# Ledger of designs, part 62: peptides against a protein of PDB entry 5KEZ

Target 1, 320 residues: chain A of PDB entry 5KEZ
Amino acid sequence: NVAIYNPFRPWWERYQPVSYKLCTRSGNEDEFRNMVTRCNNVGVRIYVDAVINHMCGNAVSAGTSSTCGSYFNPGSRDFPAVPYSGWDFNDGKCKTGSGDIENYNDATQVRDCRLTGLLDLALEKDYVRSKIAEYMNHLIDIGVAGFRLDASKHMWPGDIKAILDKLHNLNSNWFPAGSKPFIYQEVIDLGGEPIKSSDYFGNGRVTEFKYGAKLGTVIRKWNGEKMSYLKNWGEGWGFVPSDRALVFVDNHDNQRGHGAGGASILTFWDARLYKMAVGFMLAHPYGFTRVMSSYRWPRQFQNGNDVNDWVGPPNNNGVI

## One batch from the design tools (peptide; made by RFdiffusion4, then SolubleMPNN)

Design b2_p13_7_s2 (from b2_p13_7, 8 letters changed)
Fold by OpenDDE base, seed 5:
Structure b2_p13_7_s2 (fold): chain B 320 residues (1-320), chain A 13 residues (1-13)
Amino acid sequence: as target 1 above (320 residues)
Amino acid sequence: GSAADFRDYVRLT
């Protein structure tokens, strides 16, 4: 991915890929293989956060300022380490003035325009699908168990399916022969927008963002909500079917006070309430549960917003 | 209302 130095190595640089090389601040491919092997050998499975909707931001300077030193040129859409070129992006499909998503009530913008300037890949192209599949298959062959598909809301479900159809079975050294990768898709659906979580059920599980939002409200006792109302927690609250749900109290985005759930989201900053929420989540038989492991950062609020929400994991001068 | 992606708040440069 791109190496961003202003601010200094923010967490979100991880979501600006310039190649599919397993070479980042977390380590190199050999180290990754070693980790996957060690984890698998003790029954811990690895699920990769796969960023396949886009490459880096259009405004990032061209050069070799990347975690693996690969050259890239956002201006010309040149990513030779893949390789991608100008033919592999949706620039011509997006009809907004900025080239970015401007209206989330327009599904075509959400899927064909740039997410905050991130160069949007043309996933309708078999070439692009194949390059992504090769990346994911490489990971599967290493021994990962599945994937979180980042920004799935911004990809057409059919394009995702086409990629998934190209995937190998899981590595038989650790998984039964014929096992398929576990897929869960990040889709923010709190209602009121045209893109629905149900659009993606055919590809795997989806994130249920209503879960953390509503649970936060209940635990905080907002709006007269009571714990006793959680008796029919799950589908009874209008959530997606349990077998399609990936549930969580918070994630790396809404932990920072923005996005789905807003102020209702419970985090480690509210330790007591957070433990209650996580405990409830783990005890209640709805959805596939995900527990957050995060870190503290020096929050600095200005006008209700944390200006340091960019801060990434603890590091030694950029090295993790 | 609309639930925008958190990355809308990210500065890319």
Scores: peptide ipSAE 0.044, ipTM 0.795, DockQ to the pose 0.112
Fold by OpenDDE base, seed 3:
Structure b2_p13_7_s2 (fold): chain B 320 residues (1-320), chain A 13 residues (1-13)
Amino acid sequence: as target 1 above (320 residues)
Amino acid sequence: GSAADFRDYVRLT
């Protein structure tokens, strides 16, 4: 991915890929392979956060400022380490003036335009699908158990399906023969927008962001909410079917308090309430549970916003 | 209501 130095190596640089090389601030491919092997050998499975909707930001300077030194040129849409070129992006499809998503009530913009400047891949193209599948298959062959598909909301479900149909079975050294990768898709659906979580049920599980948002309001006793109301927690609260839900109290995005429902999100900053929420989640049978392991950073609020919400995990000059 | 993508607030370059 791009190495960003202003701000200094933010967490979100990981979501600006310039190649599919397993060479990042966390380590190289050999180290990753070693980790996956060691984890699998003790029954710990690895699920990769796959960033396949986009490449890096359009405004990032061309060059070799990347975690593996690969050259890239956002301006010309040149990512030779893949390789991608201008033909592999949705620039011609997006009809907004900025090239970015401007209206989330326009599903076409959400899927075909750039997410906050991130160069949007033309996932309708078999070439692009194949390059992504090759990346994911490499990971599968290494021994990962599945994937979180980042920014699934911004991809057409059919394009995702086309990629998934190209995937190998899991590595038989650790998984039963014929096992399929576990797929869960990040879709932020809190209602009120045209794109729905149900659009993605055919591809795998989806993130149920209503879970953390609503649980936060209950635990915080906002709006007269009571814990007794959790008696029908899950589908009874209008959440997606349990067998399609991946649930969590917070994630790396919403723990920073942004977006709809962001203020209700419980985090480790509210330790007691957070432990209550996580404990409840783990005890309740609804959905597939995910527990966040985060870190403290020097929060600095200005006008209600943390100006340091970019801060990544503890590191040594950018290296974790 | 609107379900704005959380990343719009944290991934701005």
Scores: peptide ipSAE 0.046, ipTM 0.795, DockQ to the pose 0.110
Fold by OpenDDE base, seed 1:
Structure b2_p13_7_s2 (fold): chain B 320 residues (1-320), chain A 13 residues (1-13)
Amino acid sequence: as target 1 above (320 residues)
Amino acid sequence: GSAADFRDYVRLT
C-alpha cells in the first residue's frame, strides 16, 4: 500500500493498495504464511480484509513511496506491480464532474465513481476480476478461511459474484475437501439510500451496521430506550435475516466517531457499557458475531472531532 | 452530500 507520512503512517494507508503483494507494516508473506499455519493448526481460522474496490488515492504522488517499494502512478493509473493501467479503471464510466461520488442517492455514482478520490477499479472487466481472484486465491492457497470484502456497497453485486466464482476451494490441509471460503461484505445500510444490504445476500453475509447503532442507544438509555425492548432483537428490529448478518458492537471506522452509528457506537473508551454490549451480543442468538480488538491512541478533540483519529496500530518492529 | 462511508473523512495525502 501507499506509505503516508503526513500524518505519519495512518491506519487508513492500508486501504490504499498499489499492489497485491503480501508485504506491509504487518509483515511479509513468509511471516503471514507462518501465522496462518500456526493458527490453523490450533483451530483458529483467518479471514482477510480484502481491498478490491479500488487502488490508492488519485491525488497521491507517483513514485515508490509504498510498502515493498512498488512503483505506482495514480495520475496515469499505472500500477505495474499488478499490473493495472488506465484501461482498468472506471474514469470514463463515472459521469460526475469531479470523478468522485457526489450523491449517495445515485447508486450508479456510488458504484462507478471514486470513493473520496480512491481510484475505482473497473470490476466489470474480466482482466480486473482475474487479477483480484489471483490475489484472493493465493491467500486461499496459503490457508485463509475467507474474506471481508471492503467497500462492497461500492461494487456491483454481479461483479463480486464473478470474482467469487473464480475462487478455489479452501486448502485441504486444514479444511474438508470442497469447502468454500467464508464471505462477508461490508455494506453500510442504515436506510434511506438506494443501495440495500439485500442486494448482496447472494454473495455471502453482510455487515449489519444497525446492530451496533441501535444497541448503543439502548445501552446508553438514549431516547427512553430500555433493555426490555430487546425482546425481539434481530429481525424484529428491522435487521437483515440472521443467516445473512455479521454483527458487531463497533469497528475500526465507527470507533473513531464517524461513519455508521455516530455517537451511539459503544467502544472500549466506555469500558463498562462496552462490556455490557459485547456480552449481550455474544449471548443473544442473532447473526454471526465479531468482537473487536483495538488499541488506545492519543485522542485530541477539537470542536467535537478527534483530530488524531488517523493514528494507526502500534508498530515498532522496524518493518516497512 | 451525506457521507455514507467513513473514508469520506479520510485524507488521501
Scores: peptide ipSAE 0.045, ipTM 0.790, DockQ to the pose 0.133
Fold by OpenDDE base, seed 4:
Structure b2_p13_7_s2 (fold): chain B 320 residues (1-320), chain A 13 residues (1-13)
Amino acid sequence: as target 1 above (320 residues)
Amino acid sequence: GSAADFRDYVRLT
C-alpha cells in the first residue's frame, strides 16, 4: 500500500493498495507465512482484510512511496506491480462530475465511482477479477481461512461472486479437503439506501451494522430502550438472518466518529458499557461474532471530529 | 446522512 507520511503512517493507508504484494507495515511475506503457519498449528485461523474494490487515492503522488517499494502512478492509473492500467478502472463508467461517489442513493454511483477518491477497479473485467483471485488464492495457499471483503457495498455482488468462483479450496494441511474460504463482506446497510445487505447473501456473510448501533442505544438506555427488549434480539430486531450476519459492537471506522451507527456505538472508551455490550454479544447466539481489539490514541476533538482519528496502532517509527 | 459519508470523512483526512 501507499506509505503516507502526512499524517505520519495513518491506519487508513492500508486501504490504499498499489500492489498485492504481502509486504506492509506488519512485515514481509515470509513473516506472514510463518505467522499463519504458527497460528494454524494451534487452531487459530487467519482471515485477511482484502482490499479489492480499489487501489490508492487518485491524488496520491506517483513514485515508489509504498510499503513494498513498488512504483505506482495514480494519475495514469498505472500499477505495474499487478499490473493494472487505465483500462482496468471505472473512470469511463462513472458519470459524476468529480469521478467520486456523490449520491449514495444512486447504486450505480456507489459501485462504479470512486470511494473518497480511491481509484475504482473495473471488476466487470475478467482480467481484474483474475488478478484479485490470484492474490486471494496466494493467501489461501499460504493457509488463511478466509476473507473480509473491504468496501463490498461498492462492488457489484455479481463481480464479487465471479472472483469467489475462482478461489481454491483451503489448504489441506490444516483444513478438511474441499473446505471453502470463509467470506464476510463489509456492507453498511442501516436502511434508507438502495443497496441492501441481502444483495450480498449469495457471496457469504455480511456485516450487520445495525447490531452495534441498536445495542448501543439499548445499553445507553436511549429512547426508553431497555435490556428486556433484547428478548427477541437478532432477526426480531430486523437484522439479517443469523447465518448471514457477522456481528460486532464496534469496528475501526465507527469507533472514530458518528458514522455507521453514530454516537450510539459503544467503544472501549466507555469501558463499562462496552464490556456489557461485548459480553452480551458473546453470550447471545445470533450471528458470527467479532471482537474488536483496538488501542488508545490521543483523541482531539474539533467541531465534533477527532483530528487524530488517523492514528494507527502502536508502532515503532511506522513499523508495527 | 449516509453511513458511508462517515467513511468518506475518515479516508479523506
Scores: peptide ipSAE 0.042, ipTM 0.787, DockQ to the pose 0.121; fails the geometry check

Design b2_p13_7_s3 (from b2_p13_7, 9 letters changed)
Fold by OpenDDE base, seed 1:
Formats: C-alpha cells, sequence, structure tokens
Structure b2_p13_7_s3 (fold): chain B 320 residues (1-320), chain A 13 residues (1-13)
C-alpha cells in the first residue's frame, strides 16, 4: 500500500493498495505464511480483509513511496506491480463532474465512481477479475479460510460473484476437500439508499450495521429504550436474515465516533457498557458474531471530532 | 475504506 507520512503512517493507508504483494507494516509474506500455519494448526482460522474495489487515491504522488517499494502513478493509473493501467479503471464509466461519488442515491455512481478519490477498478473486466482472483487464490493456497470484502457496496454484486467463481477450494492440508472460502461483505445499509444488503446475499454474508447502532442505543437507555425490547432481537428489529448477517458491536470505522450509529456505538472506551453489549451479542442467537480487538490511541477532540482518529495500531516496523 | 472515506459517506448519506 501507499506510505502516508502526513499524518504519520495512519491506519487507513492500508486501504490504499498499489500492489497485491504481501509486505506491509504488519509483516512480510513469510511472516504471514508462518502465522497462518501456526493458527491453522491449533484450529484458529484466518479471514483476510481484502481491498479489491479500488487502488490508492488519485491525488497521491507518483513514485515508490509504498510498503513494498513498488512504483505507482495514480495520475496515469499505472500500477505495474499488478499490472494495472488506465484501461482497468472506471474513469470513463463514471459520469460525475468530479469523478467521485456525488450522490449516494444513485446506485450507478456508488459503484462506478471513485469513493472519495480512490481509483475505482473496472471489475467488469475479466482481466481485473482475474488479477484479483489470483491475489485471493494465493491467500487461499497459503491457508486462509475466507475473506472480508472491503467496500462491497461499491462493487456490483455480479462482479463480485464473477471473482468468487474463480476462487480455489480451501487448502486441503487444513480443510476438508471441496471446502469453499467463507465470504462476508462490508455493506453499509442503514436504509434510505437504493443499494440494499439483500443485493449481496448471493455472494455470502453481509455486515449488519444496524446491530451495533441499535444495541448501543438500548444499552445506553437512550430514547426510552429498554432491554426488554430485545426479546425479538434480530429479524424482528428489521435486520437481515440471521444466516446472512455478520454482526458486531463496533468496527474500526465506527469505533472512532462517526458513521453508522454515531455516538450510540459502544466501544472499549466505555468498558462496562461495552462488555454488556458484547456479552449480549455472544449470548443471543442471531447472526455470525465478530468480536473487536482494538487499541488505545491519544484521542484529541476538537469541535466534537477526534483529530487523532488516524492513529494506527502499535507498530515498531517503521522501516517499511 | 479510509476514515475520510467513511466520514464522507456519512455526510452524503
Amino acid sequence: as target 1 above (320 residues)
Amino acid sequence: GSAADFREYVQLS
């Protein structure tokens, strides 16, 4: 991914890829392979956060300022480490003046235009699909069990399916023959927009962002909410079907005080209430549960916003 | 996406 130095190596630089090489501040490919092997040997499975909707921001300076040292040029859409070129992006398909998503009520913009400047890959092209599949298959062959598909809302479900259809079975060293990768898709659907979580049910599970938002409100006793109202928690609250839901109290995005649920989201900063929420989630039989493991950072609020929400996880591998 | 991406989405939604 790109190396961002202002602010200094933020967490979100990891979501701006310039190659599919497995060398980042988290480690190199050998270290990753070792970790996957050790985890699989004790029954712990690995699911990779796969960023396949886009490459880095269009405004990032060209050069070799990346974790693997790969050259890239956002201006010319040149990513030779893949390789991608200008033919592999949706620049000509997006019809907005800026080239960015301007109206989230236009599903075509949401999927064909750039997410806040992030260069949008042309997932309709078999070449692009194949390059992504090769990346994911490499991970499958290493021994991962599945994937979180980042920014799935911004990809056409059919394009995702086309990629998934190219995937290998899981590594038979650890998984039964014929096992398929576990897929869950990040789709932010709080209602009111044309793109729905149900559009993606055919590809795998979907993140249910209403879960943490509503649970936080209840546990905080906001708006007269009571725990007794959780009797029909799940589908009864308008959530997606249990067998399609991946649920969580918080994630790395909404943990930082903005987005789906806003201030209602419970985090480790509110330890007691957070433990209650996580405990309830684990006890109640709805959806596939995900527990957050995060870290403290030096929060600094200005006008209600944490100006240090960019701070990444503890890391002593600053060389790359 | 990035934190900026997320905030942008929230603002536009």
Scores: peptide ipSAE 0.029, ipTM 0.740, DockQ to the pose 0.318; fails the geometry check
Fold by OpenDDE base, seed 5:
Structure b2_p13_7_s3 (fold): chain B 320 residues (1-320), chain A 13 residues (1-13)
Amino acid sequence: as target 1 above (320 residues)
Amino acid sequence: GSAADFREYVQLS
C-alpha cells in the first residue's frame, strides 16, 4: 500500500493498495506465511481483510513511496506491480463531474465511482477479476480460511460473485477437502439508501451495522431504551437473518465516531458499557460474532470530531 | 458523502 507521511503513517493507508504483494508494515510474505502456518497448526484461522474495490487515492503522488517499494502512478492509473493500467478502472464509466461518489442515493455512482478519491477498479472486466482472484488464491494457498471483503457496498454483487467463483478450495493441509473460503462482506446498511445488505447474501455473510448502533443506544439508555426491549433482539429488530449476519459492537471505523450512529457506538473508551455490550453479544445467539482488538490513541476533539482519528497502531517511528 | 459512510481519507497531492 501507499506510505503516507502526512499524517504520519495513518491506519487508513492500509486501505490504499498499489499492488497485491504481501509486503506491508505488518511484515513480508514469508512472515505472513509463517504466521498463518503457526496459527492453523493450533486451530486459529486467519481471515484476510481484502481490499479489492479500489487502488490508492487519485491524488497520491506517483513514485515508489509504498510499503514494498513498488512503483505506482495514480494520475495515469499505472500500477505495474499488478499490472493495472487506465483500462482497468471505471473512470469512463463513472459519470459524475468529480469522478467521485457524489450521491449515495444513486447505486450506480456508489458502485462505479470513486470512494473518496480511491481509484475504482473495473470489476466487470475479467482481467481485473482474474488479477484479484489470483491475489486471493495466493492467500488461500498459503492457508487463510476466508476473507472480509472491504467496501463491498461499492462493488456490484455479481462482480464479487464472479471473483468468488474463481477461488480455490481451502488448503487441504488444514481444512477438509473441498472446503470453501469463509466470506463476509462489509456493507454499511443502516437503512435509507438504495443498496441493501440483502443484495449480497448470495456471496456470503454481511456486516450488520445496525447491531452495534442499536445496542449502543440501548446500553446507553438513549431515548428511553431499555434492556428489556432486547427480548426480540436480532431479526425482531429488523436485522438481517442470523445466518447472514456478522455482528460486532464496534470496528476500526465506527470506534472513531464516523458515520451514522457513530456517537452511539460503544468502545473500549467506555469500558463498563462496552463490557456489557460485548458480554451481551457473546451471550446472545444472533449472528456470527466478531470481537474488536484495538488500541488507545491521543484523541483530540474539535467541534465534536477527533482530529487524531487517523492515528494507527502503536509503532516505533513507523515500524509496527 | 453519506451518513452511512464511515471512512474519510486524506490524500497527498
Scores: peptide ipSAE 0.030, ipTM 0.741, DockQ to the pose 0.136
Fold by OpenDDE base, seed 4:
Structure b2_p13_7_s3 (fold): chain B 320 residues (1-320), chain A 13 residues (1-13)
Amino acid sequence: as target 1 above (320 residues)
Amino acid sequence: GSAADFREYVQLS
């Protein structure tokens, strides 16, 4: 991915890929392979956060400032390490003046235009699908158990399906023969927009952002909500079917106090309430649970926003 | 944009 130095190596640089090389702040491919092997050998499975909707930001300077030193040129849509070129992006498909998503009530913009400047891959193209599948299959062959698909809301479900259909079975060294990768898709659906979580049920589980938002409201005792109302928690609260839901109290994005869930989201900063929420989540049978492992950073609020929300996990001069 | 899409703020920061 792109190496960002201003601010210094933010967490979100990870979500600006320039190649599919397994060479990042966390280590190289050999180290990753070693980790996956060691984890699998003790029954711990690895699920990769796969960034396949886009490449890096359109405004990033061309060069070799990347975690693996690969050259890239956002201006010309040149990512030779893949390789991608100008033909592999949705520049011509997006009809907005800026090239970015401007109206989230327009599903075509949401899926065909750039997410905040991130170069939007043309996932309709078999070439692009195949390159992504190749990346994911490499990970499968290493021994990962599945994937979180980043920014799934911004990809056409059919395109995702086409990629998933290209995936190999899981590595038989650790998984039963014929096992399929576990797929969960990041889709932000709090209602009010045309894109629905249900659009993605055919591909795998989806993130249920209503879960953390509503649970936070209840535990905070906002809007007259009571803990007793949790008696029909799950589908009874309008959430997606349990077998399609991946649930969580917070994630790395909404932990920073904006977006889906807003101020209702509980985090480790509110330790007692957070423990209550996590405990409840783990005890309740609804959905597939995900527990957040995060870190403290020096928060500095200005106009209601943390200007240090870019701070990544503990590291040694950028190396995790 | 969408208030639900937190990436908007993150990418702009």
Scores: peptide ipSAE 0.029, ipTM 0.726, DockQ to the pose 0.141
Fold by OpenDDE base, seed 2:
Structure b2_p13_7_s3 (fold): chain B 320 residues (1-320), chain A 13 residues (1-13)
Amino acid sequence: as target 1 above (320 residues)
Amino acid sequence: GSAADFREYVQLS
């Protein structure tokens, strides 16, 4: 991915890929392979956060300032380490003046335009699908168990399906023959927009963002809500079917207070309430549960916004 | 109005 130095190595640089090479601040490919092997050998499975909707930001300077040293040029859409060129992006398909998503009520903009300037891949092209599948299959062959598909809301479900249809079975050294990768898709659906979580049920599980938002409101006792109202927690609260849901109290985005319902989200900053929420989630039989492991950072609020919300995991001069 | 993606409130570049 791109190496960002202003601010200094933020967490979000990880979501600006310039290649599919497995060399980042977390380590190189050999170290990753070793980690996957060691984890599998003790029954711990690995699921990769796969960034396949886009490449890096359109405003990033061209050069070799990347975690693997690969050259890239956002201005010319040149990513030779893949390789991608200008033919592999949706620049001509997006019809907004800025090239970015401007109206979330327009599903075509949400899928075909750039997410906050991130160069949007043309996932309708078989070439692009194949390059992504090669990346994911390499990970499968290493021994990962499945994937979180980042920014799935911004990809057409049919394009995702086409990529998934190219995937190998899981590595038979650790998984039964014929095993399929576990897929869960990040889709932010809190209502009010045309894109729905149900659009993606055919590809795998979907993140249920209403879970953390509503649970936070209840645990905080906002709007007169009571714990007793959680008796029919799950589908009874309008959430997606349990067998399609991946649930969580917080994630890295809403832990930083961003997005609809962000104020209600419980995090480790509210330790007592957070323990209650996580305990309830683990005890209640709804959805596939995900527990957050995060870190503290020096928050600095200005006009209600944390100016240090960019801070990534603890590191030594950029080395994790 | 529409609820924005969480990333709309995060600086990415």
Scores: peptide ipSAE 0.030, ipTM 0.732, DockQ to the pose 0.115; fails the geometry check

Design b2_p13_7_s4 (from b2_p13_7, 10 letters changed)
Fold by OpenDDE base, seed 1:
Structure b2_p13_7_s4 (fold): chain B 320 residues (1-320), chain A 13 residues (1-13)
Amino acid sequence: as target 1 above (320 residues)
Amino acid sequence: GSAADFRAYVRLS
């Protein structure tokens, strides 16, 4: 991915790819393979956060300022390490003046335009689909069990399906023959926008962001909410079907006040209430549960916003 | 506001 130095190596640089090399501040491919093997051997399965909607930001300077030194040129849409060129992006398809998503009530913009300047891949092209599938299949061959598809809201469900149809069965060294990768898709659907979580049910599970938002409100006792109201928690609260839901109290985005949920989201910063929420989630039979493991950073609030929300996890591989 | 994922980029200098 792109190496950002101002601020110094933020967490979100990991979501600005310039190649599909398994070589980042998290480690190299050999280290990753070793981890996957060790985890599989004790029954712990690995699901990769796959960033396949986009490449890096359009305003990033061209050069080799990236993990493991891959060259890239956002201005010309040149990513030779893949390779991608100007033919592989949706620049000509997006009809907004800025090239960015300007109206989230326009599903076409949401899927064909750039998310906050991130170069939007033309997933309608078989070439692009194949390059992504090759990346994911390499991971499957290493022994991963599945994927979180980042920014799925910004991809057409049919394009995702086309990629998934190219995927191999899981590695038979650890999984039964014919096993399929476990897929869950990040779709932020709190209502009020045209893109719905149900658009993606055919591809796998979907993140239910209403879960953490509503649970936080209840646990905080906001607006007169009571724990007794959780009796019909799940579908009774308007959430997606249990067998399509991936649920969580917080994620890396809304832990920092970003994305969906606002101030209702409970995090480790509110330790007591957070433990209550996580405990309830694990005890209540709805959806596939995900527990967050995060870290402390030096928060600095200015005008209600943490100016240090960019701080990444502890790392000793800063030179990669 | 819109329900969107948070991403940022900085022009390298």
Scores: peptide ipSAE 0.056, ipTM 0.796, DockQ to the pose 0.106
Fold by OpenDDE base, seed 4:
Structure b2_p13_7_s4 (fold): chain B 320 residues (1-320), chain A 13 residues (1-13)
Amino acid sequence: as target 1 above (320 residues)
Amino acid sequence: GSAADFRAYVRLS
């Protein structure tokens, strides 16, 4: 991915890929392979956060400032390490003046335009699908158990399906023969927009952002909500079917106040309430649970926003 | 709410 130095190595640089090389702030491919092996050998499975909707930001300077030194040129849509070129992006499909998503009530914009300037891959193209599948299959062959698909809301479900159909079975060294990768898709659906979580059920589980938002409201005792109302927690609260839901109290985005759910989201900053929420989540049978492992950073609020929300995990001069 | 408000991604020029 792109190496950003201003601010210094933010967490979100990881979501601006320039290649599919397994060479990042966390280590190289050999180290990753070693980790996956060691984890699998003790029954710990690895699920990769796969950034396949886009490449890096369109405004990032061309060059070799990347975690693996690969050259890239956002301006010309040149990512030779893949390789991608101008033919592999949705520049021609996006009809907005800026090239960015401007109206989230327009599903076509949401899928075909750039997410906050991130170069939007043309996932309709078999070439692009195949390059992504190759990346994911390499990970599968290493021994990962599945994937979180980043920014799934911004990809056509059919395109995702086409990629998933190209995936290998899981590595038989650790998984039963014929096992399929576990897929969960990040889809932000709090209602009110045309894209629905249900659009993605055919591909795997989806993130249920209503979960953390509503649970936070209840535990905070907002809007007259009571703990007793959690009796029918899950589908009874309008959430997606349990077998399609991946649930969580918070994630890296809404932990930083950017979230689906707003101020209702509970985080480790509110330790007692957070523990209550996480405890409840783990005790309740609804959905597939995900527990956040995070860190403290020097928050500085200006106009209600943390100007240090970019700060990544504890690191050694940028190396995690 | 709009998903635009839910992302921490920034464009760096």
Scores: peptide ipSAE 0.056, ipTM 0.802, DockQ to the pose 0.127
Fold by OpenDDE base, seed 5:
Structure b2_p13_7_s4 (fold): chain B 320 residues (1-320), chain A 13 residues (1-13)
Amino acid sequence: as target 1 above (320 residues)
Amino acid sequence: GSAADFRAYVRLS
């Protein structure tokens, strides 16, 4: 991914890929392989956060300022380490003036335009699908158990399916023969927008962002809500079917106080309530649970926004 | 070359 130095190595640089090389601040491919092996050997499975909707931001300077030193040029859509070129992006498909998503009530715009400047891959192209599948298959062959598909809302479900249909079975050294990768898709569906979580059920599980948002309001006792109302928690609250749900109290995005639940989201900053929420989540049978492991950072609120929400995990001069 | 958090757009219904 791109190496951003202003601000200094923010967490979100990880979500601006310039290649599919397993070479980041977290380590190189050999180290990753070693970790996966060691984890699998003790029954711990690895699920990769796969950023496949886009490459880096269009405004990032061209060069080799990346975690693996790969050259890239956002301006010309040149990512030779893949390789991608201008043919592999949705620039011509997006009809907005900015090239970015401007109206989230326009599903085609949400999927064909850039997510806040992130160069949007033309996932309709078999070439692009294949490059992504190659990346994911390499991970599968290493021994990962599945994937979180980042920004799935911004990808056409059919394009995702086309990619998934290219995936190998899991590595039989650790998984039963014929096992399929576990897929969960990040789809932010809190209602009010045309893209629905149900659009993605055919590809795997989906993130149920209503879970953390609603649980937060309940535990915070907002709007007169009570814990007793959780008796029919899950489908009874209008959530996706349990077997399609990936549930969580917070994630790295919404714990930063904006979007996908806003202020209702419980985080480690509110330790007592957070523990209650996590405890409830783990005790309740609805959905597939995900527990957040995060970190503290020096929050600085200006006009209601944390100007330091970019701060990444603890590191030593950029090295994690 | 910096980018902002791109997940701030979602509102609770």
Scores: peptide ipSAE 0.037, ipTM 0.743, DockQ to the pose 0.394; fails the geometry check
Fold by OpenDDE base, seed 3:
Structure b2_p13_7_s4 (fold): chain B 320 residues (1-320), chain A 13 residues (1-13)
Amino acid sequence: as target 1 above (320 residues)
Amino acid sequence: GSAADFRAYVRLS
């Protein structure tokens, strides 16, 4: 991914890929392979956060300022380490003036335009699908158990399916023969927008963001909410079917107070309430659970916004 | 009400 120095190595640089090389702030491919092997050998499975909707931001300077030193040129859509070129992006498909998503009530914009300037891959192209599949298959062959598909609401479900149909079975050294990768898709659906979580049920599980938002409201006792109301927690609260849900109290995005219901999200900053929420989640049978492991950062609120919400995990000069 | 995408408020570039 791109190496960003202003601000200094933010967490979100990881979501600006310039190649599919396993060479990042966390280590190189050999180190990753070693980690996967060690984890699998003790029954701990690895699920990769796969950033496949886009490449880096359109405004990032061309050059070799990347975690693996690969050259890239956002201006010309040149990512030779893949390789991608101008033909592999949705620039001509997006009809907004800026090239960015301008209206989230327009599903076509949400899927065909750039997410906050991130160069949007043309996932309708078999070439692009194949390059992504090759990346994911390499990880599968290393021994990962599955994937979180980042920014899934920004991809057409059919394009995702086409990629998934190209995937190998899991590595038989650790998984039963014929096992398929576990897939869960990040879809932010709190209602009120045209793109629905149900659009993605056919590809795998989806993130249920209503879970953390509503649970936070209840535990905070907002709007007269009571714990007793959790009697029918899950589908009874209008959430997606349990077998399609991946649930969590918070994630790296909403932990930083953004989005609808952001204020209700419980985080480690409110330790007691957070423990209650996580404990409840783990005890309740609804959905597939995910527990967040985060870190403290020097929050500085200005006009209601944390100006340091970019801060990444503790690191040594950018190396984690 | 409209539910805003959390990512829309996150600075990614």
Scores: peptide ipSAE 0.051, ipTM 0.797, DockQ to the pose 0.103

